Peptides against a protein of PDB entry 1IK9. Designs and how they scored, part 168

Target 1, 211 residues: chain A of PDB entry 1IK9
Amino acid sequence: MERKISRIHLVSEPSITHFLQVSWEKTLESGFVITLTDGHSAWTGTVSESEISQEADDMAMEKGKYVGELRKALLSGAGPADVYTFNFSKESCYFFFEKNLKDVSFRLGSFNLEKVENPAEVIRELICYCLDTIAENQAKNEHLQKENERLLRDWNDVQGRFEKCVSAKEALETDLYKRFILVLNEKKTKIRSLHNKLLNAAQEREKDIKQ
Target 2, 207 residues: chain A of PDB entry 1IK9 as posed
Amino acid sequence: MERKISRIHLVSEPSITHFLQVSWEKTLESGFVITLTDGHSAWTGTVSESEISQEADDMAMEKGKYVGELRKALLSADVYTFNFSKESAYFFFEKNLKDVSFRLGSFNLEKVENPAEVIRELIAYALDTIAENQAKNEHLQKENERLLRDWNDVQGRFEKAVSAKEALETDLYKRFILVLNEKKTKIRSLHNKLLNAAQEREKDIKQ
Target 3, 195 residues: chain B of PDB entry 1IK9 as posed
Amino acid sequence: MERKISRIHLVSEPSITHFLQVSWEKTLESGFVITLTDGHSAWTGTVSESEISQEADDMAMEKGKYVGELRKALLSVYTFNFSKESAYFFFEKNLKDVSFRLGSFNLEKVENPAEVIRELIAYALDTIAENQAKNEHLQKENERLLRDWNDVQGRFEKAVSAKEALETDLYKRFILVLNEKKTKIRSLHNKLLNA

## One batch from the design tools (peptide; made by RFdiffusion4, then SolubleMPNN)

Design b2_p21_4_s2 (from b2_p21_4, 12 letters changed)
Fold by OpenDDE base, seed 2:
Structure b2_p21_4_s2 (fold): chain B 211 residues (1-211), chain C 211 residues (1-211), chain A 21 residues (1-21)
Amino acid sequence: as target 1 above (211 residues)
Amino acid sequence: as target 1 above (211 residues)
Amino acid sequence: SLEEKIKELEEEIKEVEKKKE
């Protein structure tokens, strides 16, 4: 089961924050349970897949698009934009919400709720879920923080090894070239010495032929 | 202001989860506000720095150690170990808690609470704080996840560059050595050729002298 | 190592030069 709690404001009670809990299995399209509370009273209703399909058909809206709008309205909470208006009558237990566009407002959905006999139990369970969610998210955050610290250390270690490898490659190249130049100069000196000896021998032979 | 909400069980109502909110400024040692709720009723009390000091003195406990025990009792929630027992009388509004050790149980602290006139407001504010904390922790989690993915990419990039640098260093060393051998062999061949020419010239001169 | 092989080649060159005096 998936669950989302959102903060909403009712048109009838704009000064009192309400909480809207939606619970569903895998997809909102399969139906959901909706619970409304003001911290004293609670109201619950069940919305079936057939009701969602009927409401989409009545709106002449494609079902996937309608469920997408339900997801935005019911699971987002009070987003900064007054895109959704929530209405509830405590007398009739009728809950409805509207999508407000610049030029058009339309009813997006409506639900008959029932007053919960023991609202304190629903409120306690809701607070428990919030505390459990905080604890789970805190544990995930601590894990990710430790993993980030590990990855940062590992990155610094490889970076340091890479910089050493670059420096070692440049040093090796420089050293090999220096050694190569020294050996080449020795061989060049020997070749020059041998050529001079050959020239001297040839000149002496040419002198000996001229007598 | 710092705040912590914990789930607790009262000895008098073990079947009903209670919520303990503690609010303080910087340190618990400076005093705190405690709020207890069962999702229907709420009770609040203020504990001053002087009361904390007096309770530490009455317990003959070092103040820093006492505050450390208060922090464990009041901010940890129902840890898995029944190390702390919570008691509350709704009639007297007297709240006290005990530390349970293997061989000794002792009262750690006690507070006079007052019944809140509008418990729904306290409960709504508590739920709001939970939802705000969830949203903040979710944003931190998403940030840490993105940072983790970044660090992993950066690590893979540096690791791949490091491996290429190692391979390039080995290839450079091998290539420079091969080139060095080739040039050295050419010079060795030239030296051998010049020596043979010198030997031949000397032999011809020795023949011409004998002639 | 490549350093050892360079040293060996330098020594072989010195030996070939010494055999030729």
Scores: peptide ipSAE 0.014, ipTM 0.816, DockQ to the pose 0.139; fails the geometry check
Fold by OpenDDE base, seed 5:
Structure b2_p21_4_s2 (fold): chain B 211 residues (1-211), chain C 211 residues (1-211), chain A 21 residues (1-21)
Amino acid sequence: as target 1 above (211 residues)
Amino acid sequence: as target 1 above (211 residues)
Amino acid sequence: SLEEKIKELEEEIKEVEKKKE
């Protein structure tokens, strides 16, 4: 089961933060349980897949688009954009919400809720879920932090090896050239010496022929 | 201000999860505000630095050690080890907690609390803090995940460059040696040719002298 | 470059050989 808790403001009580819980299996389209609380009272309702389909049809909205709007309204938490307005009557237990656009406001959905007899249990369970979620997120953050520190070490190790490889390549090239030049110069000197000996021998032979 | 909310069980109501909030400035030693709730009622008390010092003295415990035990008891959340037992009387508003060791249980501290007139506000604020903490931890988690993905890309890039550098170094060495051997062999051939010419010239001169 | 310096050395060798003829 998936669950989302969000902070909302009711039009009837704008100074009192309310909490909207939605719980569903796999997809919101299959139906959901909605719970509203003010920290003292709680109200719960079940919305079926058939009710969602009927609300979409009544709106003349494509079902996938309608469910997409439900996800935004019910699961996003109160973003600073007053795009969604929530209304609840404690007397009728009727919950409805509107989408507010620049030039048009329209009812997005409505649900009958029931007052919970033991709201303290719902509130305690809601707080427990929040604390469990905090603990899970902390454990995930600690894991990601340790992994980042590992990856940074591994990066530094490879970077250091790469820099050493570059330097070693340049040094190797320079050393091989120096050695090559030395050996080449020795061979050039030997060739020069042998040519001079040949020239001298030819000059001596030319002198011996001239007698 | 620092704040921690933990789930606890009271000895008087072991089937009902309670929530213990502690709020303090910088260090628990400087004093703290403790709030207890069962999701219906709330109780709050302020503990001063002087009260903490007096409780440490009454226990004949070094203050730093005592504050260390307070941090474990009040801030750890209920770990599975029943090391700390919490007691509260709704009638007397007296809160006390014990440390349970294998062979000894002792009172660690006690506080007078006051029943909150508007517990719903305390509960709403507590839930708001939990939701804000979840949002902060989610944002941190997303940031760490993006950083992890960046570090992994950076590592793969450097690793690929390093492998190319190693291969290029080996190829360079092999190529330089092949070229060097070619040039050296040409010079050795020229030296051998010049030596043969010198030997032939000497043999011809010896013939001319005999002639 | 490395190749240029090898080539330069090879050319210098050829020139030293050609000046001798």
Scores: peptide ipSAE 0.014, ipTM 0.815, DockQ to the pose 0.131; fails the geometry check
Fold by OpenDDE base, seed 4:
Structure b2_p21_4_s2 (fold): chain B 211 residues (1-211), chain C 211 residues (1-211), chain A 21 residues (1-21)
Amino acid sequence: as target 1 above (211 residues)
Amino acid sequence: as target 1 above (211 residues)
Amino acid sequence: SLEEKIKELEEEIKEVEKKKE
């Protein structure tokens, strides 16, 4: 089961923060349980897949788009843009929410809730879920931090090896060229010397033929 | 202000989870506010630095060690080892906790709490703090994940450059050797040819003298 | 090693030079 808790403000009670919990199995489309609390009282309702489909049809909205709007309204909390307005009557236990566009507000959905007999149990379970989520996220953060530190070390190690390889390549190339130039020059000098000796020998032989 | 919320079990009410909130400014040694709730009622007390010092003295414990034990008892939640036992009387509003060692339990501290008039406000604020902490931890997780992915890419890039540098070094070395061996062999051949010409010229001159 | 091959080539050059007096 997946769960999301968000803070909401009710139009009827804007001075107190309410909490909206939504619970579902795999996808919100398959239905969900909605719970509202003010920290004293709690109200719960179950919304079926058929009700979601009916609401989408009544709105003349494609089901996937409607579920996308439900996800934004119910799971994101009313983000800072107050695009979603929440209404609840404690008397009728009727919960409804609207999407506010620039010049048009429309009802996105409505649910009948039931007052919970033991709100303290629901509140305790909600706090437990929050604390569990904090612990899980802290463990994940610690893991990611350790991996980040590992990757940084590994990067520095490879970078240092790379720089050493570049320097070693340049040094090797320079050394090879110097050695080969030296050897080539020695061979050129020997070739020149041998040519001069051949020229001298030919000149001496031409002198010996001339008596 | 720093804050920690933990789940605790009261000896008097082991069937219901209670929540222990501790709030402090910089260090627990400077004093703290303790809040207990069952999701319906709440109780709060303030503990001063002088009270902490007095409790440490009454226990004949060094203050830093005592504060270290308070931190474990009040902030870690009773970890899975149930080393700390919590007691609360709703009638007297007296909260006390014990450290359980193998064969010895001792009282670690005691506090007078006051029943909160509006427990719903305390509970709402506590849930808000949990949700804020979840959001902060999620943002930190997302940041660390993005950094981890960046560092992994950067590592792969440097590793690939390093491997190319190694291969290029080996290829360059091999090419240089082949070229230089070729040139050296050509020069050796020329030197051999010139020496043979010199030897032949010397032999012909020796024949001409015998003639 | 590369250094060993250079050294061998240098020595072979010296030997070819010495066989030539």
Scores: peptide ipSAE 0.013, ipTM 0.815, DockQ to the pose 0.121; fails the geometry check
Fold by OpenDDE base, seed 1:
Structure b2_p21_4_s2 (fold): chain B 211 residues (1-211), chain C 211 residues (1-211), chain A 21 residues (1-21)
Amino acid sequence: as target 1 above (211 residues)
Amino acid sequence: as target 1 above (211 residues)
Amino acid sequence: SLEEKIKELEEEIKEVEKKKE
């Protein structure tokens, strides 16, 4: 079961933060349970897939688009300020919300809620869920931090090996060229020496032929 | 101001999860505010630095060790099961907690609380803090995830460059060696040719002298 | 190693020079 708690402000009680919990199975489109609380009282309602479909039809909106708007209204908490207006009557237990655009305000949805007999149980469970979520997110953060530190070490190790490889390549190239030049120069010197000996031998032979 | 909310079980109400909020400035040792709630009622007390020092003295415990035990009891929530036992009388508003070891149980601390007149305000503020903490931790998780993905890309890039550097070093070494051998062999062949010419010239001169 | 191969080539050069005196 998926769950999201958001803070909302009711038009009737703008000074009192309310909390809207939405719970659903796999997809919000299949229906959801909403719970509203002010920290003293709680109200719950179940919205079926058929009700979601009916509200989409009543709005003349494509169902996927309507569910997308429900997600923004009910799961994002304070979306961009004033885009969604929430209304609740404690007398009728009627909950409705509107989308406010520059030139158009329209009702996005309406739900009948029921007052919870034991709101303290709902509130405790809600706080437990928040604390569990905090603990899970902290554990994820600690894991990601350790992984980040590992990746940074691994990066530094490879970077250091890469720099050593570059330096070793340059050193090898330089050394090989130096050794090559030395050996070539020795061979060039030997060739020159042998050529001079051949020239001298030819000159001596030419002298011996001339007596 | 630092703040920690934990879930506790009271010996008097073991079936009802209670929430213990501890709030402090910089260090728990300088004093703290505790708030206890069951999701319907709330109780608050302020513990001064002097009270902490007195409790440490009464326990004949070093203050730093005592504060360390307070941190474990009051901030870790459910520490290891059964290490800390919490007691609260709604009648006297007396809160005390014990540390349970195998062979020794002892009172770790005791505080007088006051019943909050508007518990809904305390509960709403507590839920707001939980939701803020969730949002902050989610933002940290998203940041760490993006950083992790960046570090992984950077590692892959350096690893790929390193492998190319290794291959380029080996290829360079092989190519330089091949070129060197070719040039050396040419020079060796020239030296061989010149030596043979010198030997032939010497043999011809020795024939001319014998002739 | 390339060093060993350079050394082998240097030794082969010396041997070719010694067979030629």
Scores: peptide ipSAE 0.013, ipTM 0.816, DockQ to the pose 0.116; fails the geometry check

Design b2_p21_4_s3 (from b2_p21_4, 11 letters changed)
Fold by OpenDDE base, seed 1:
Structure b2_p21_4_s3 (fold): chain B 211 residues (1-211), chain C 211 residues (1-211), chain A 21 residues (1-21)
Amino acid sequence: as target 1 above (211 residues)
Amino acid sequence: as target 1 above (211 residues)
Amino acid sequence: SLEEKKKELEEEIKEAEKKAK
């Protein structure tokens, strides 16, 4: 089971923040339980998959698109875009919500709710869920923070090793060339010395031929 | 201002989860506001720095140690260790809590609370704070997750560059040695050729002298 | 082997370095 709690404002009571809990199994499309509370009273209703499908059909909306709108309306709360307006009659226990577009407002859905006899239990359970969610999110944050710190240390280690490898490569190249030049120069000097000895020997031979 | 909400169980009502909100400025030691709710009723009291100091003195406990115990009792909730027991009389509005050790139980603190006239407002505000905290923690989680993914990519990039640098260093060394051996062999061959020419010239000269 | 030639070259380098001092 999945659950989302959102804050909403009712058109009839805009000064009183209400809380909208939606609970569902795997998908919102399969139906959901809706709970409304003002922190004193609570109201609950169940919406079936058939009701969702019927409402989509009545709106001439594709089911996936309709469920997408339900998700935005019921799970996101009244985001700062005021795209969704919520209405509730405490007398009739009738809940309905509308999508407001620039040129068109239309009813997106409506539900009959029942007043909860023990609202304190519903409210306590809601607060418990919030506190549990906070604790879980804190544990996730602490874990992710530790992972970040680990990854940063690992990155710095590899970066430092990489820089040392680059420097070691350049140093190796320079060292090898210097050593090679020394050996080559020695061999070149020996070649020059041998050529000079050959030239001298040839000159001496030419002198001996000339008595 | 800092705030912590915890769930507690009262000795008088162990089946009903209560919520304990503590609010303070910068430090718990400077005083705090305590709010208790059962999701229907709420009670609030203010505890001053002087009361905290007096309670520490009455207990013959060092103030920092006492504040440390208050923090564990009031902010951590009844953790699974049941080290703290909470008592509240709805009649007297008297709240007190005890620390339970294996061999000793002692009262850690006591407060007079006042029943809130509009508990729904306190409860709504408490739920709002929970929802805000959830949203903030979710945003932190998403940020930390993105940072983790970035750091992992950066680590993989540097690791791959490091491995390439190691391989390139080994390849460079091997290539330079191969090239140098080629050049050295050419020079050694030239030296041998020149030595042979010198030997031949010396042998010819020795023949001419014998001649 | 290449390793043997490397070793010979390193010895020749070491001799050249000794003569250059």
Scores: peptide ipSAE 0.035, ipTM 0.833, DockQ to the pose 0.681
Fold by OpenDDE base, seed 5:
Structure b2_p21_4_s3 (fold): chain B 211 residues (1-211), chain C 211 residues (1-211), chain A 21 residues (1-21)
Amino acid sequence: as target 1 above (211 residues)
Amino acid sequence: as target 1 above (211 residues)
Amino acid sequence: SLEEKKKELEEEIKEAEKKAK
């Protein structure tokens, strides 16, 4: 089961932070359980897939779009833009929420809730879930931190090998050129020496013909 | 101010999860505020640096070691080893905790708490802190994940450049050797040709002397 | 200079490659 807890403000009690818990299986479209608490009292209701479908039809909204709006309203918490307004009557246990646009506000949904007899159990379970989520997220953070440190070491190792490879390539080229210049110069000297011997032999033959 | 919330079990109410909040400035040694809640009632007490020092002295324990034990007991939550046992009387508001070792259990500390008149405010603030901590940890996780993906890309880029550099070094060496062998073979052929011309000139001179 | 000798060698390489074709 998936769960989200959000902090909200009720229009009737704007000074008292409330907490809205939504719990569902895989998709919000399949229905959900909504729980509201002020830290003293709790109220819970179950919303079926059929009720979600009916609300979408009553609004003349496509179901996927409507579920998308429900997800934003119920799972995001109070964003700084107060795009969603929450209302609850403790007397009737009627919960409804509105989407506030620039020129038009409209009711997005409404739910009948029931007052929980033992709100302390709901509150304790909610706090347990928060603490478990903190611990899980901390463990994930520690894992990601260690992985980042590993990747940084691996990057430095490869970078250092790459720089050494570049330098070794340049050094190899320079060394090969130096060695081959030496060998070529030796061969050029031998060629020049042999040409001089040929010239001398030709001059001696011309002297022997001239007697 | 630093804060830690832990889940604990009281010996008197082992079926009901309690929450122990400790709040302090920089160091637990400087004193702290302890708050206990069961999700319905809350109890709070302030422990001064002088009280911590007195408890350490009464135990004949070095203060730094005692504060280290307080940190483990009050900030870790119930570890699976139940090394710490928590006791609370709702009537006297007396909170005490014991360290359970293999052969000996001893009282580690005791605090007088006061019942909070408006526990809902304390519980709401505690839930707010948990939700804020979840959001902060989630943002940190998203940052670390993006950094991890960046480091992995950077590693792949350098690794690919390194492999290309290795291949380019081997190709350069092979190419240079092939080219230099061609030049050297040409010079060797020229040397052989000049030697043959010298031998022929010497043979012709020997014929002219015999002629 | 080494660069001048490298250039001279590159010319000799080019001539040798031309004769080897």
Scores: peptide ipSAE 0.030, ipTM 0.830, DockQ to the pose 0.747
Fold by OpenDDE base, seed 4:
Structure b2_p21_4_s3 (fold): chain B 211 residues (1-211), chain C 211 residues (1-211), chain A 21 residues (1-21)
Amino acid sequence: as target 1 above (211 residues)
Amino acid sequence: as target 1 above (211 residues)
Amino acid sequence: SLEEKKKELEEEIKEAEKKAK
């Protein structure tokens, strides 16, 4: 079961933060349970897949698009631009929400809720869920932080090895060339010496033929 | 201002999860505000630094140790071993908590609380704090996750460069040695050829002298 | 082998280095 709690402001009670809990299985499209609370009273309603389909049809909206709008409205609260407005009558227990566009507002959905007899249980469970979520997210944060520190160490180690490899390659090349030049010069000197000996021997033979 | 909310069970109401909020400035030693709620009613008390010092003295406990115990009791709830037990009388508004050791239990602290007139405000604010903490921790998780993915990419990139550097070093060494051997062999062949010419010239001269 | 030729070259390099001192 998935759950999201959002802060909302009711048009009728703009000074009092309300909390909208939505609970669903796998997909919001399969239906959901909506719970509204002001921290004293709570109201709950179950919305079926058939109701979601009917609301989409009544709006002449494609079901996937409609569910996408429901997700934005109900799971994110009144988005940063107040794109969604929420209305609730405590007398009728009628909850409805509107999407506000620049030049048009339209009803996105409406639900009949029921007043919870023991709102304290619902509120306690809601707070428990929040505290569990905080603990889970803290544990995840601590794990990710430790992994970041590990990855940074591993990066520094490989970087240091890479720099040493580059320097060792350059040093190797330089050393090999120096050694090669030395050997080559020795061989060139030997060749020059042997050539001079051949020239001298030829000159001596020419002297011996001339008696 | 720092805040921690914990789940606790009161000895008098073990079936009902209560929430203990502690709020303080910088250090718990400087005093704190304690708030207890059952999701319907709320009770609040302010504990001063002088009261903390007096409780430490009454216990004959060093203040730093006492504050350390307060931190464990009040900020962590009944730890995983039920080391701390919480008691509250709704009639007297008297809150006290005990540390349970294997063979001894002792009162760690006691506070007079006052019933909040509008508990819904306290509960709403508490839920708001939980939702804010969830949002902050989610944003931190997303950031840490992105950093982990970045660091992993950076590690893979450097590792790949390092492996290429190692291979390039080995290839360079092999290529240089092949080239050097080729040139050296050419020079050795020239030296051998010149030596053979010198030997032949010497043999011809020895023939001419015998003639 | 290439390794034998490398050793021979290293020896020639060492001899050349000795003569250059």
Scores: peptide ipSAE 0.024, ipTM 0.828, DockQ to the pose 0.761
Fold by OpenDDE base, seed 3:
Structure b2_p21_4_s3 (fold): chain B 211 residues (1-211), chain C 211 residues (1-211), chain A 21 residues (1-21)
Amino acid sequence: as target 1 above (211 residues)
Amino acid sequence: as target 1 above (211 residues)
Amino acid sequence: SLEEKKKELEEEIKEAEKKAK
């Protein structure tokens, strides 16, 4: 079961924050339970899949689009200012909400609620859910923080190894070339020396033939 | 101002979850405001730094240790089962709590509370604080998740560059040695050839002298 | 310079590689 609690303002009581809890199974389209509270009283109603379908049909709206509008209204709380207007009569227990656009306002949905006999129990359960959600989110936050610290250490270690590898590659190339040039120059000097000895021997032989 | 809300069970009403809110500035030692609610009624009291000092003195406990025990009792909620016992009289508005150890139970603290005239306002504010905390924690979690994904990408990029650098270093060394050996062998062959020419020239000269 | 000697060496390597083929 999924749940969302949102703050709303009722047109009839704009100075008193109300809380709207919506609970559903898998998708909001399958129906939901709505609970409204002012911190003293509570009201609950069940909205079936058939009621959602009927409201969509009555509005001549495609069901998926209608459920999308329900989700924006009921699960986001008051989104950006004043797009959704919430109304509730404590006498009739009739809850309805409107979508206000620049050129058009229309009723998005309406639900009959029932006054809860023991609102304190509903309020306590709502607070318990909030506290459980806080604890779960804190545990996730601590886990992600530890993982972030691990990844940062691992990145620094690999970066340091990479920089050492680059430097070692350049040093290796330079050292190998220096060593090779030394050995090559020694061999070139020996070749030049042997060539000079051969030239001298040839000149001496030409002198010995000429007597 | 810092705040913590915890679930507690009162000895007088063990079936009804109560909520204990503690609010303080910087440190619990400087004093705090305590609020108790059952979701219908609320009670509030202010505990001064002087009262905390007096309770520590009356217990013959070092102030820092006493505040440490207050923090465990009041801010952790019911920690592991049954170490802290909470008591409240709705008639006297007297709140007290005990620490239960294996061999010793003792009163840790006691506070006079006042019944709130408008408990719904206190309850609404408490729920608002919970919802704000949830939203803040969700935003932090989303931020940490994005940062974790970034760090993981950055790690993979550096790791791939490092592996390429290692392979390039080994390939460079191998290639340079192969090339150097080829040149050195050519120079060695030239040296051997010139030495043989010198030996032949010396042998021919010795024949010409004997002739 | 080391770079000039490196170029001379690279030319000698290419000549040696041509004779070894």
Scores: peptide ipSAE 0.061, ipTM 0.830, DockQ to the pose 0.675

